# Designs tried in a protein design run: peptides against a protein of PDB entry 7BBL. Part 27

Target 1, 86 residues: chain A of PDB entry 7BBL
Amino acid sequence: IAQESLESQEQRARAALRERYLRSLLAMVGHQVSFTLHEGVRVAAHFGATDLDVANFYVSQLQTPIGVQAEALLRCSDIISYTFKP

## One batch from the design tools (peptide)

Design b1_p27_1_s2 (made by RFdiffusion4, then SolubleMPNN)
Fold by OpenDDE base, seed 3:
Formats: C-alpha cells, structure tokens, sequence
Structure b1_p27_1_s2 (fold): chain B 86 residues (1-86), chain A 27 residues (1-27)
C-alpha cells in the first residue's frame, strides 16, 4: 500500500502548525489569553500584538501570582503554550 | 471551544523568517 513519505508527513504537519499559529494570532487580538510558562506558572493577559522577528507578545492586564501588571512583554522563549476563547 | 497551541513548536514552523531559513538550509 502506498504511503506518504515521512518527510512529506512532516511537511504537512509543519504547514498545519504554521497555519494554526497564524490564525490564532489573528483570532486572539483583544481577547484574554492564558499562557503556560516554564515551571508550571500560568498567567493570563489581554493580547495586544506580537513581534514576529523578536518573538515577543505585547500584552496588557497581565495576571501573575504576584500581582497584576498593566503592560508587559512576554518572551516567546518563556512560553510553552497558550489558550484562549475566540 | 478554545484555541490551544504548543507555542514553541508552532512558532518554529510558523514565521516566514524561520521558513526561509529552513529553505535555505535545505538548499
């Protein structure tokens, strides 16, 4: 039975993740997003914008375990995952 | 429903710049 090559499957997977990510960025504008950070830390913030080159999230009303920060910059390297309600 | 993504993996495959680097590396 003919099967797609592993490389072809990986390409499709990458394309799917890319599309999902980009769609999420568009959909999350103006919404509160829950971010999972390292060491099990979770924060919530309103999404403002992202810098594709620097890989930062510009957010507002960042709720952290130690308080609320009006404006903040989240480094993508510190983020494991995120979720939001579109 | 909620949108959820593994950010690190998604970003590594999502930015045009990263894709371009990958294409150049494969060429």
Amino acid sequence: as target 1 above (86 residues)
Amino acid sequence: AAEEALLAEAMARATPAQDEVARRAAA
Scores: peptide ipSAE 0.030, ipTM 0.565, DockQ to the pose 0.091
Fold by OpenDDE base, seed 5:
Structure b1_p27_1_s2 (fold): chain B 86 residues (1-86), chain A 27 residues (1-27)
Amino acid sequence: as target 1 above (86 residues)
Amino acid sequence: AAEEALLAEAMARATPAQDEVARRAAA
């Protein structure tokens, strides 16, 4: 049976991971996401969109320790992890 | 590419639950 090259397999694997991540982002739209930031700071916000080339998270109703911000930009470099209820 | 590196960084922050949702959405 013919098999594709290792290089082609790796390329497809990378493409599949990218697609899965994008679909994950789509699934997050409109949901409240809990973000863990540096220094143990935790915030919650409604996910709006992300900038794929910069990995910025555009969010709304950002609940911070000091109050709620209607709209905010979370830089990917500031985020340690995040979770949401599907 | 820069986009792939940034995407990989963001993917590293994803949870198993998010991956499961993505898998079901891609099926």
Scores: peptide ipSAE 0.030, ipTM 0.586, DockQ to the pose 0.062
Fold by OpenDDE base, seed 4:
Structure b1_p27_1_s2 (fold): chain B 86 residues (1-86), chain A 27 residues (1-27)
Amino acid sequence: as target 1 above (86 residues)
Amino acid sequence: AAEEALLAEAMARATPAQDEVARRAAA
């Protein structure tokens, strides 16, 4: 059985990951997302959009331990993980 | 590339629940 090259396999893997990520972003639009940040800080916000090149999350109604921000920008480098309910 | 690394990092921050939602949305 002929197998495709490693280069071709890697290209397929990257394409699959990209599609999965984009679909995940679409699924969270308009929903409240819980973000875990560094040092155990947890925040919740409504997802608006993200820019892959800038690596920013644009959110609204950001609930932080010290208050609520109507609109905010979260840098991907600040985020450890996130969850949301569909 | 930088973009590929950012994409991989973003995916690592998602939970299995997000993957399931994405699969359902794709069906």
Scores: peptide ipSAE 0.030, ipTM 0.582, DockQ to the pose 0.059
Fold by OpenDDE base, seed 1:
Structure b1_p27_1_s2 (fold): chain B 86 residues (1-86), chain A 27 residues (1-27)
Amino acid sequence: as target 1 above (86 residues)
Amino acid sequence: AAEEALLAEAMARATPAQDEVARRAAA
């Protein structure tokens, strides 16, 4: 039986993951996103952009426990989960 | 690769609802 090479399988996996990620980002455009951060901290912010290589989230109007931050950077390592209302 | 790990981590944090919305937005 012919089998796809490991390299080809990994390439398809990377492509599928990238596509899913990009689609998710597109869906966030124009929406306020709720982020659950470490230590149970929850913040809400408008999605702006991401760094495709580092997966940083550039957001605006970040609502934090101490106030609103006009512009902010959220790293993936800071985030436990996120959701938004469609 | 580092990018794969970051993307995988980001997607692991996404909800099924977001996946559905993303699918609809791309259709």
Scores: peptide ipSAE 0.034, ipTM 0.592, DockQ to the pose 0.057; fails the geometry check

Design b1_p27_1_s3 (made by RFdiffusion4, then SolubleMPNN)
Fold by OpenDDE base, seed 2:
Structure b1_p27_1_s3 (fold): chain B 86 residues (1-86), chain A 27 residues (1-27)
Amino acid sequence: as target 1 above (86 residues)
Amino acid sequence: AADEAFLAEAMANATEASYEMALRAAA
């Protein structure tokens, strides 16, 4: 039985992750998103948009430990995970 | 929506793509 190469498996995994990512972006529109950042920092914000090239998250009403920022930019590299409630 | 609920859970570690890819490749 022919086996899929490791590279092909990685490509498939990458494609699946990308699809999930893009779908999550669509799904979070209009929702408050909870972002987990480095060192256990958690923030909540309303999703605005993303930069597909840089993978930045443009958000509004960012609730941080030191207050609320009307508009903010979260870099993908700063984000560990995110969740939202439908 | 059901799709959103699924995605909310599935994307809990959405930004850890490299780690998840490695796990999938190793499986």
Scores: peptide ipSAE 0.025, ipTM 0.527, DockQ to the pose 0.082
Fold by OpenDDE base, seed 5:
Structure b1_p27_1_s3 (fold): chain B 86 residues (1-86), chain A 27 residues (1-27)
Amino acid sequence: as target 1 above (86 residues)
Amino acid sequence: AADEAFLAEAMANATEASYEMALRAAA
């Protein structure tokens, strides 16, 4: 039985993960997202947009431990993970 | 790079979000 090469399988896997990531970004639209930053800092913000290549998150109503910021840019290098309620 | 690591983690954990998008698209 013909089988797909390992390289092709990996290519499809990466493509699938990319699609899932893109779908996650789309799913975040209109939702408040909880971001876990370095040093255990957790913030919540409404998702606005992102740069797909570098995952810069443009957010609003950023709730930080020290207050609320109307608009903010969260660099991907600052973010460990994020969750949101669908 | 930090970007690659972040993207990899985000992509790996996007299953639930993908389901939500699929559900929305079907509605």
Scores: peptide ipSAE 0.024, ipTM 0.540, DockQ to the pose 0.051
Fold by OpenDDE base, seed 4:
Structure b1_p27_1_s3 (fold): chain B 86 residues (1-86), chain A 27 residues (1-27)
Amino acid sequence: as target 1 above (86 residues)
Amino acid sequence: AADEAFLAEAMANATEASYEMALRAAA
C-alpha cells in the first residue's frame, strides 16, 4: 500500500481546516458571535460578512466593555477564537 | 502563513461543535 507524502498530508489538513472555517461562517450568519480577543478582552457582535482571504470580520451591534458600536470591523489578527449558538 | 495560523487557532474552540450540532438538528 502506497502512502502519500507528508507534504500532501499537510495540504489535506489545511484544506480541511479551510472547509470547516467556511462552514462555520455560513452557520453564524445572522447570529450573535462571542469573540475572544487579545489581553482577555471579550466582545459580542452579530456576524455580517468576512473577507475570504481571512482578513476582516464585518459585524454589527458590537458589544464592547465600553459600549455598543452599531457597525464595526474586526481584524482577524486581533481574534483568538469565537463561539456562537446556531 | 498568518492566515493559516488563524484558521488553526480559531477552529480549536466550540464553534465547530456548534456547527455540528446545527447539522444534527437539521438532519
Scores: peptide ipSAE 0.024, ipTM 0.545, DockQ to the pose 0.048
Fold by OpenDDE base, seed 1:
Structure b1_p27_1_s3 (fold): chain B 86 residues (1-86), chain A 27 residues (1-27)
Amino acid sequence: as target 1 above (86 residues)
Amino acid sequence: AADEAFLAEAMANATEASYEMALRAAA
């Protein structure tokens, strides 16, 4: 039986994840997003933009446990997950 | 890749929330 190579499978998987990621970014533009960070910290912020190469989130009105930050940068390494209302 | 787990989890939560809200809005 012929099977797809592991490398090809991984490439398709990465492509699918990237597509879903990009679609989610488009969907969250202009919306408040809830981010789950490490150590169980949750923050809410309005999505501004991302750096597609570095995968940074540029957000505004970041609600943190210590107050609201007008402008902020969230690195992907800081984020576990995110959710938003479309 | 090291960031695949992050992307998978983030996208899963975002997608689920988006779909659920869309369904509620349509109901």
Scores: peptide ipSAE 0.025, ipTM 0.530, DockQ to the pose 0.043

Design b1_p27_1_s4 (made by RFdiffusion4, then SolubleMPNN)
Fold by OpenDDE base, seed 2:
Structure b1_p27_1_s4 (fold): chain B 86 residues (1-86), chain A 27 residues (1-27)
Amino acid sequence: as target 1 above (86 residues)
Amino acid sequence: AAAEARLAEAMANMTDAQVAMAERAAA
């Protein structure tokens, strides 16, 4: 059989990452998530949901360096990475 | 089946920035 092209392999890899990302959003509902933001800032919050475009994260009990915010909105573009315990 | 279709559509519509975050995310 012919070897899959590098471009095709990359497309499959990106698709897998996209699926993993979306499934992680579903999995983290109701869980506390640690978010890494720009400038090395890390915050923790309970994940609620995202909008349809996955542009915004709706969270609760956001723990920031300056206090706790009951309800908050995190823009996807402000988030570098996140981790949580399923 | 409907859920999988919706997932596929969402995947197709993700921005490059969102894909990049997926690469960095520990999920």
Scores: peptide ipSAE 0.048, ipTM 0.649, DockQ to the pose 0.443
Fold by OpenDDE base, seed 5:
Structure b1_p27_1_s4 (fold): chain B 86 residues (1-86), chain A 27 residues (1-27)
Amino acid sequence: as target 1 above (86 residues)
Amino acid sequence: AAAEARLAEAMANMTDAQVAMAERAAA
């Protein structure tokens, strides 16, 4: 029985992670999401959508340490992680 | 079918930073 190379196994694993990530974006639509940004900054916002290349997150009711923004744009590069309740 | 194709394309075109995000989010 032929077996996959290590590289092939890693590619498959990365693909699975990518799919999981992208599907999570669909799942979080309309939900409040907690975002962890750089330097320990945490914000919460209702997720609306991303642009086509998933470079930006369009959110509403962004709760920041200094107030609430009705609508806001979060850059993917600014986000370390996020959590939400489906 | 079209949606799945778009998903596959998005997966293939993710930048290194986006891949890192995916790994962090999925970990």
Scores: peptide ipSAE 0.051, ipTM 0.652, DockQ to the pose 0.489
Fold by OpenDDE base, seed 3:
Structure b1_p27_1_s4 (fold): chain B 86 residues (1-86), chain A 27 residues (1-27)
Amino acid sequence: as target 1 above (86 residues)
Amino acid sequence: AAAEARLAEAMANMTDAQVAMAERAAA
């Protein structure tokens, strides 16, 4: 049988990841999210919204190692990963 | 249909960094 090329497989994988990411952003609205930042820093915050073009996360009640910030902006480039309970 | 079209457009415009984020993220 004809087998899909590696390039095509990678394209489908990337598309799936993109969809997963976007759907996760929608799902986390109003939920507390745990963010892992560089150098092992972990913070928790309530997710408000993102700007897909600028890649910013608008959050509230950001719990940091040194205190709580009522409102904050997290750069996507500063975030390694995140988890939350739907 | 309209929502799917918007989603497809957003997916196409995602940066490589955002795709990398998706690989590391969990829910």
Scores: peptide ipSAE 0.042, ipTM 0.640, DockQ to the pose 0.463
Fold by OpenDDE base, seed 1:
Structure b1_p27_1_s4 (fold): chain B 86 residues (1-86), chain A 27 residues (1-27)
Amino acid sequence: as target 1 above (86 residues)
Amino acid sequence: AAAEARLAEAMANMTDAQVAMAERAAA
């Protein structure tokens, strides 16, 4: 039987991950999000907006180890993962 | 339809790092 290539399957999987990412960004708007950064740093912030092309995260009430920052920018490259409750 | 097209375009522009984060992220 004819089957799609492994590369094609991987491409579809990557597309699905991209969609999941974007949909998660939409879902987290207005919610407090817990971010895991490099070197074990964890922060929490209210998600405001993102740059879809660059994935800059514009947040408010950022709780850092040294205090709360009213407004802040988190770069996608600095973020390992995030969680939130819809 | 237009929104889906914009979404598809954004998806196409994502870097490998963004895809990797999507794999690690949880909602």
Scores: peptide ipSAE 0.041, ipTM 0.633, DockQ to the pose 0.450

Design b1_p27_2 (made by RFdiffusion4)
Fold by OpenDDE base, seed 2:
Structure b1_p27_2 (fold): chain B 86 residues (1-86), chain A 27 residues (1-27)
Amino acid sequence: as target 1 above (86 residues)
Amino acid sequence: YAEQLAAAEARNAALEAELEAQRAAFL
């Protein structure tokens, strides 16, 4: 009848949240993602990759108000939120 | 419980490795 410690429960919860995040990133690969930037600007692009630390987004076919960029880098600091259809 | 956590961390490490490989290939 060993009870799991609160610390152990928290560790498992953190690991689970991390997994959810990582799997979410994998789910975006090759899909179009909509990014909300500052001042209400919205762009769409195909997700290629991201840095796991700085969370730079490496994307292709970036649709901006002034045209499409074949390849682009979006910094996490530029992004308010993003959505995609899995 | 320690085994469960270790397994979860191992899965996460594998996911991170896959994502890092994708980043490297994209650049």
Scores: peptide ipSAE 0.649, ipTM 0.928, DockQ to the pose 0.785
Fold by OpenDDE base, seed 4:
Structure b1_p27_2 (fold): chain B 86 residues (1-86), chain A 27 residues (1-27)
Amino acid sequence: as target 1 above (86 residues)
Amino acid sequence: YAEQLAAAEARNAALEAELEAQRAAFL
């Protein structure tokens, strides 16, 4: 009986998780996303794009506690979590 | 199994290409 190796199983699992991640990013396109940042700061912005290597978020109409920024870059290191309404 | 992985990686590459195109258009 040919059995799949544990390494092969792990490779397929990683690929599946990657797909779920990528599709979640695509689902955010054109939507307002709410970000939780450090120190309990929460902001909302329209999702424009991300880069794949450092997971920066390129956003517009960033609503911060101080005001609205027309265009902004949110670094992955600044983001604790995010949510959006599909 | 190799074919399954290759297919999954090909799908992911296509998704990444879509995201990259959107990023390029935004910048």
Scores: peptide ipSAE 0.649, ipTM 0.928, DockQ to the pose 0.828
Fold by OpenDDE base, seed 3:
Structure b1_p27_2 (fold): chain B 86 residues (1-86), chain A 27 residues (1-27)
Amino acid sequence: as target 1 above (86 residues)
Amino acid sequence: YAEQLAAAEARNAALEAELEAQRAAFL
């Protein structure tokens, strides 16, 4: 077989990393995600969707210290970290 | 190799389309 070029190898590697990223986003769909916000505030919500650049998180049943919001948008800039159980 | 890359890129495009559809449905 022909030798695969370095560029081709890099292209395949980038494609694989992109797939892993996209699948990680899809894995959150329908799951409750825990978000750590500023000042140690933690909230939980059901993940609905996100932008491909993860600029915004579109969520439902957002549990905050003061109550539950049926629908909400969380900006990535407000989020320090997030976790979920697959 | 070109076919393998094309297949991978097609899969990624489908994944992106699914994510976009979910976002559009939420809005």
Scores: peptide ipSAE 0.650, ipTM 0.929, DockQ to the pose 0.710
Fold by OpenDDE base, seed 5:
Structure b1_p27_2 (fold): chain B 86 residues (1-86), chain A 27 residues (1-27)
Amino acid sequence: as target 1 above (86 residues)
Amino acid sequence: YAEQLAAAEARNAALEAELEAQRAAFL
């Protein structure tokens, strides 16, 4: 019985988690996403794209308490969490 | 198992390429 090594199992698990993450990003394309930022600030925007490395969020129609920005960049360091309605 | 991992990584690479294309089109 060829037993998979522990290292191999971990590699497959990492790959599976990566796939789940990537598919979740694709699911956001074209949808409005709600972002929770620092100091309790919450904004909503249409998801355009992300960087795979830095995890910048490129968005449009960013709704802030002060107004709407046609286009905006939300840096990963600014974001506490995000959610969207599929 | 090496084949399974390679297939998984290939799928992920394709997903990443799709996301990168979205980014490129947005800019």
Scores: peptide ipSAE 0.650, ipTM 0.928, DockQ to the pose 0.792

## One batch from the design tools (peptide)

Design b1_p28_1 (made by RFdiffusion4)
Fold by OpenDDE base, seed 3:
Parts: structure tokens; sequence; C-alpha cells
Structure b1_p28_1 (fold): chain B 86 residues (1-86), chain A 28 residues (1-28)
């Protein structure tokens, strides 16, 4: 029986990575996520959504050192990293 | 935000379904 080609294996791997990413985002929906921004600034917010291409983060209850925003947009370019506590 | 979340969830789940179908096709 025919075996999966190298190209198809690579395609499958890429697809798997993309799915993993999407699943991770879905897992964060409705949960508080900690974001590390530039200059070491850390904020926490409830994850609402992202743009799957631009990777903007739509969040609510954004806790910053200077206050809380009900809703906010975090651009991917502003985010160094983020952590999710399940 | 609810609308945006719903839109995102729907889109993400749809793409995941496509990715699964793609892998299934490649593995079959």
Amino acid sequence: as target 1 above (86 residues)
Amino acid sequence: MEEKTAEFVAAAEAEIAELRAQRAELEA
C-alpha cells in the first residue's frame, strides 16, 4: 500500500501545528491571560478573540498598572509573550 | 465582545475542521 510522501508528511505537520495553535487560542476563550508587553510591562485580561491572520488580541477586563479597561485591543506587535493559566 | 468571540470561535473551529479533513485525506 502506498506510503505518505515526504511532502504530504510536511503538509500534515504544518497542519498539525496550525491546529495546535488554534486549539490553544480556543482554550483561552473566556479565561484570564497574562501578557508581557515591551519594557517588561505585564498585563492581565480575559481573552475574547484574535484575528487569525493579523493576530490582534481582543480582550476584556484589561488590568494594567494604571487601571482597568473594560475592553481593549492588543496588537501582536506589542506582545512579547503571553501565558495562560487553565 | 460576545459577537467577536463568537465569530472567532466559529472561524477557528471551521479551520480546525478543515485541517483535520486535510490530514485525514493525506493519511488515507
Scores: peptide ipSAE 0.671, ipTM 0.929, DockQ to the pose 0.820; fails the geometry check
Fold by OpenDDE base, seed 4:
Structure b1_p28_1 (fold): chain B 86 residues (1-86), chain A 28 residues (1-28)
Amino acid sequence: as target 1 above (86 residues)
Amino acid sequence: MEEKTAEFVAAAEAEIAELRAQRAELEA
């Protein structure tokens, strides 16, 4: 029986993980996401998009402790974690 | 935001299609 090479196995694994990531982002489109930012700041916003090469998050209706921003950009460096309920 | 969202969705779906094709090729 022919065995798949380690290299091809790794390639498939990387591809699968990337697809999983992208599908998770797509699932978030139009939904409210909770973000944990630096210094314990937590915000909620509707996910609009990201840059696929750079993890910039384009969001709307950003609920901050001081008010709501209609549109905002959250950089990867700003975000500690985020959670989403589909 | 609508334009940015549309661009993102199109790009993400295109990349997903490519990734699936790559895996399919490796498994075939």
Scores: peptide ipSAE 0.670, ipTM 0.929, DockQ to the pose 0.819
Fold by OpenDDE base, seed 5:
Formats: sequence, C-alpha cells, structure tokens
Structure b1_p28_1 (fold): chain B 86 residues (1-86), chain A 28 residues (1-28)
Amino acid sequence: as target 1 above (86 residues)
Amino acid sequence: MEEKTAEFVAAAEAEIAELRAQRAELEA
C-alpha cells in the first residue's frame, strides 16, 4: 500500500496545527480573555481580532491596573499567555 | 473594532479553508 512521503505528512501536520490555532482565535471573538503579561501583570479584555502574521491582538474594554481602555492593541511580545472561557 | 473583527474572521476562515484543501490534497 502506497504511503505518503514524510514531507507530505509533515506538511499535513503543520497545516492541522495552523488550523487549530486559527480556530482557537475564532473561538475567542467576542469573548473576554485573560492575558498574562510580563512582571505578573494580568489584564482582561474582549477579543476582537488579530493580525494573523504578526499576532497583534486587537481588543476592547481592556482592564488594566490603571484603568480601562475602550480599545487597545496588545502585541505578541507583551503577552506571556492567555486564557478564556468559551 | 467591528470592521477589524470582520476582516479577521473572513481572513481566518479563508485560510482555514485553504489549509483543509491542502491536507485533503495531500491525503488523496
């Protein structure tokens, strides 16, 4: 029985992972997400969008230690991790 | 924000479709 080449298998795996990532982003649309930033700073914001290439996060109602920003941009470099409840 | 969200959703869904097609082609 013919089998996919190793390269093809790897390509499929990469594609699957990318799709999973994109789906996770889509799942966050409109939901409040908790972001962990450097130095233990945690913020919450409603997820609006990302730049798929740069991974900037466009969010609204960003709750920070110093107040709430109606709209904000969180850069990937600022974010350690994030979580949300679907 | 609404416009940016719409653009993102459209782009993400389009890429997902391409990724699915890519995998399907590789499997065939």
Scores: peptide ipSAE 0.671, ipTM 0.929, DockQ to the pose 0.851; fails the geometry check
Fold by OpenDDE base, seed 1:
Structure b1_p28_1 (fold): chain B 86 residues (1-86), chain A 28 residues (1-28)
Amino acid sequence: as target 1 above (86 residues)
Amino acid sequence: MEEKTAEFVAAAEAEIAELRAQRAELEA
């Protein structure tokens, strides 16, 4: 009986997680997202896109304590977490 | 931003399709 190898199982698992992540990003498109940055800083912005390697978040209407930026780039390394309401 | 968003959406959807196909092929 043919059986899926361990490597194949791992590949499928990784693929599944990647797909879930991508779907979540797609769900965020056009929605306001709350980002938690370092030092407890929280900002809100409308999600536009990411690099597929998740290097950067491209956002609009970035609300910061010192004002609103029409468009901005958030480096993934600066982001601790994010949440949004569909 | 519109262009970047469109590019991202297209790329993400394409990758999702590839991931699904990949998993299907991995099934014994």
Scores: peptide ipSAE 0.671, ipTM 0.928, DockQ to the pose 0.863

Design b1_p28_1_s1 (made by RFdiffusion4, then SolubleMPNN; from b1_p28_1, 11 letters changed)
Fold by OpenDDE base, seed 2:
Structure b1_p28_1_s1 (fold): chain B 86 residues (1-86), chain A 28 residues (1-28)
Amino acid sequence: as target 1 above (86 residues)
Amino acid sequence: MEALTQAFVAQAEQEIRRLRAEAAALEA
């Protein structure tokens, strides 16, 4: 049987991963997300949007250990991991 | 934030449609 080229297989894999990522972002819309940052800091915020190329997170009601920020930007470099309940 | 969220949703959904079209082209 005919085999898909290695290049097309890799392209398809990249596309699948990108779509999965985008769908995960869409699933976070309207939900509170828990972010794990450096030095053991954890914050919670309502997901607003990302810039899809740089992966900055635009969030609202950012709950930090010292207070709440109405709106905030979380850079990808600041984030170790994040979790949410869809 | 609402307007930003709406713009993001539209952009993400558009890109998903593009990716699906790309995948379909690869399988054709």
Scores: peptide ipSAE 0.643, ipTM 0.918, DockQ to the pose 0.795
Fold by OpenDDE base, seed 5:
Structure b1_p28_1_s1 (fold): chain B 86 residues (1-86), chain A 28 residues (1-28)
Amino acid sequence: as target 1 above (86 residues)
Amino acid sequence: MEALTQAFVAQAEQEIRRLRAEAAALEA
């Protein structure tokens, strides 16, 4: 029987991955997130929003080794990984 | 920050709906 083209299948896969990513971002709303930055630096902050295009993180109450920032921007290039408890 | 968060949520949810529609169209 007829099947989707390879291009169509790949397009669906990309869409699924994008949706999964977006849902993960939405899951962070209202939660504290732990970010691992370069050189072993770890920070914690409450998730506010992201720039969906560049994947910048807008956060509040950012706990850094030198203090707390009420509001801050974490660039994707600064972040190695992040984790949170839903 | 609250307003920014609300705008983000709306945007993300809208894009998810678009992606679902795209997937459905490809499956049809």
Scores: peptide ipSAE 0.644, ipTM 0.919, DockQ to the pose 0.877; fails the geometry check
Fold by OpenDDE base, seed 3:
Structure b1_p28_1_s1 (fold): chain B 86 residues (1-86), chain A 28 residues (1-28)
Amino acid sequence: as target 1 above (86 residues)
Amino acid sequence: MEALTQAFVAQAEQEIRRLRAEAAALEA
């Protein structure tokens, strides 16, 4: 009997994880997200989009320690973690 | 930002569809 190769199974698993990630990003649309950055800095911003390859975050109304930026880019390397209320 | 968001959503949804199709093809 024919069976799916291990390679194919692994590829399917990766695809499933990728889809889960993408769905999580889509869930952030229209929501404020809290980002934890280096040195304990925490900022909040409205999610706009990501660069799906680099995981850059394009956000608006970024609340920083010194004020609000209308639009901003948060690089993947800047971010330790992020959370939001769905 | 609105245009960027719309483009992102379209891109993400397209990729999800692609992933599903790819997974289905692997099972075939």
Scores: peptide ipSAE 0.644, ipTM 0.918, DockQ to the pose 0.892
Fold by OpenDDE base, seed 1:
Structure b1_p28_1_s1 (fold): chain B 86 residues (1-86), chain A 28 residues (1-28)
Amino acid sequence: as target 1 above (86 residues)
Amino acid sequence: MEALTQAFVAQAEQEIRRLRAEAAALEA
């Protein structure tokens, strides 16, 4: 009986993880997301979109300690983690 | 932002379909 190669198994595993990630992004559409940035800074913003390959976050109504930005770009490198309520 | 969001959604859904097809092909 033919079996998947190790490479094929790993490829499927990566694909599964990627799909879960994409579904989580889709779940954020229309929701406010809380982002944890460096130095313990936390901001909240409405999710707009991401650059799927670079993972930049395009958001609106970004609430920061110094004010609110109507639209903003959050670089993946700036983000430690994020959470949201579906 | 709305247009960008719509484009993102379409792209993400398309990629999900691609991933499913890829997985199916690997199991064929």
Scores: peptide ipSAE 0.643, ipTM 0.918, DockQ to the pose 0.888

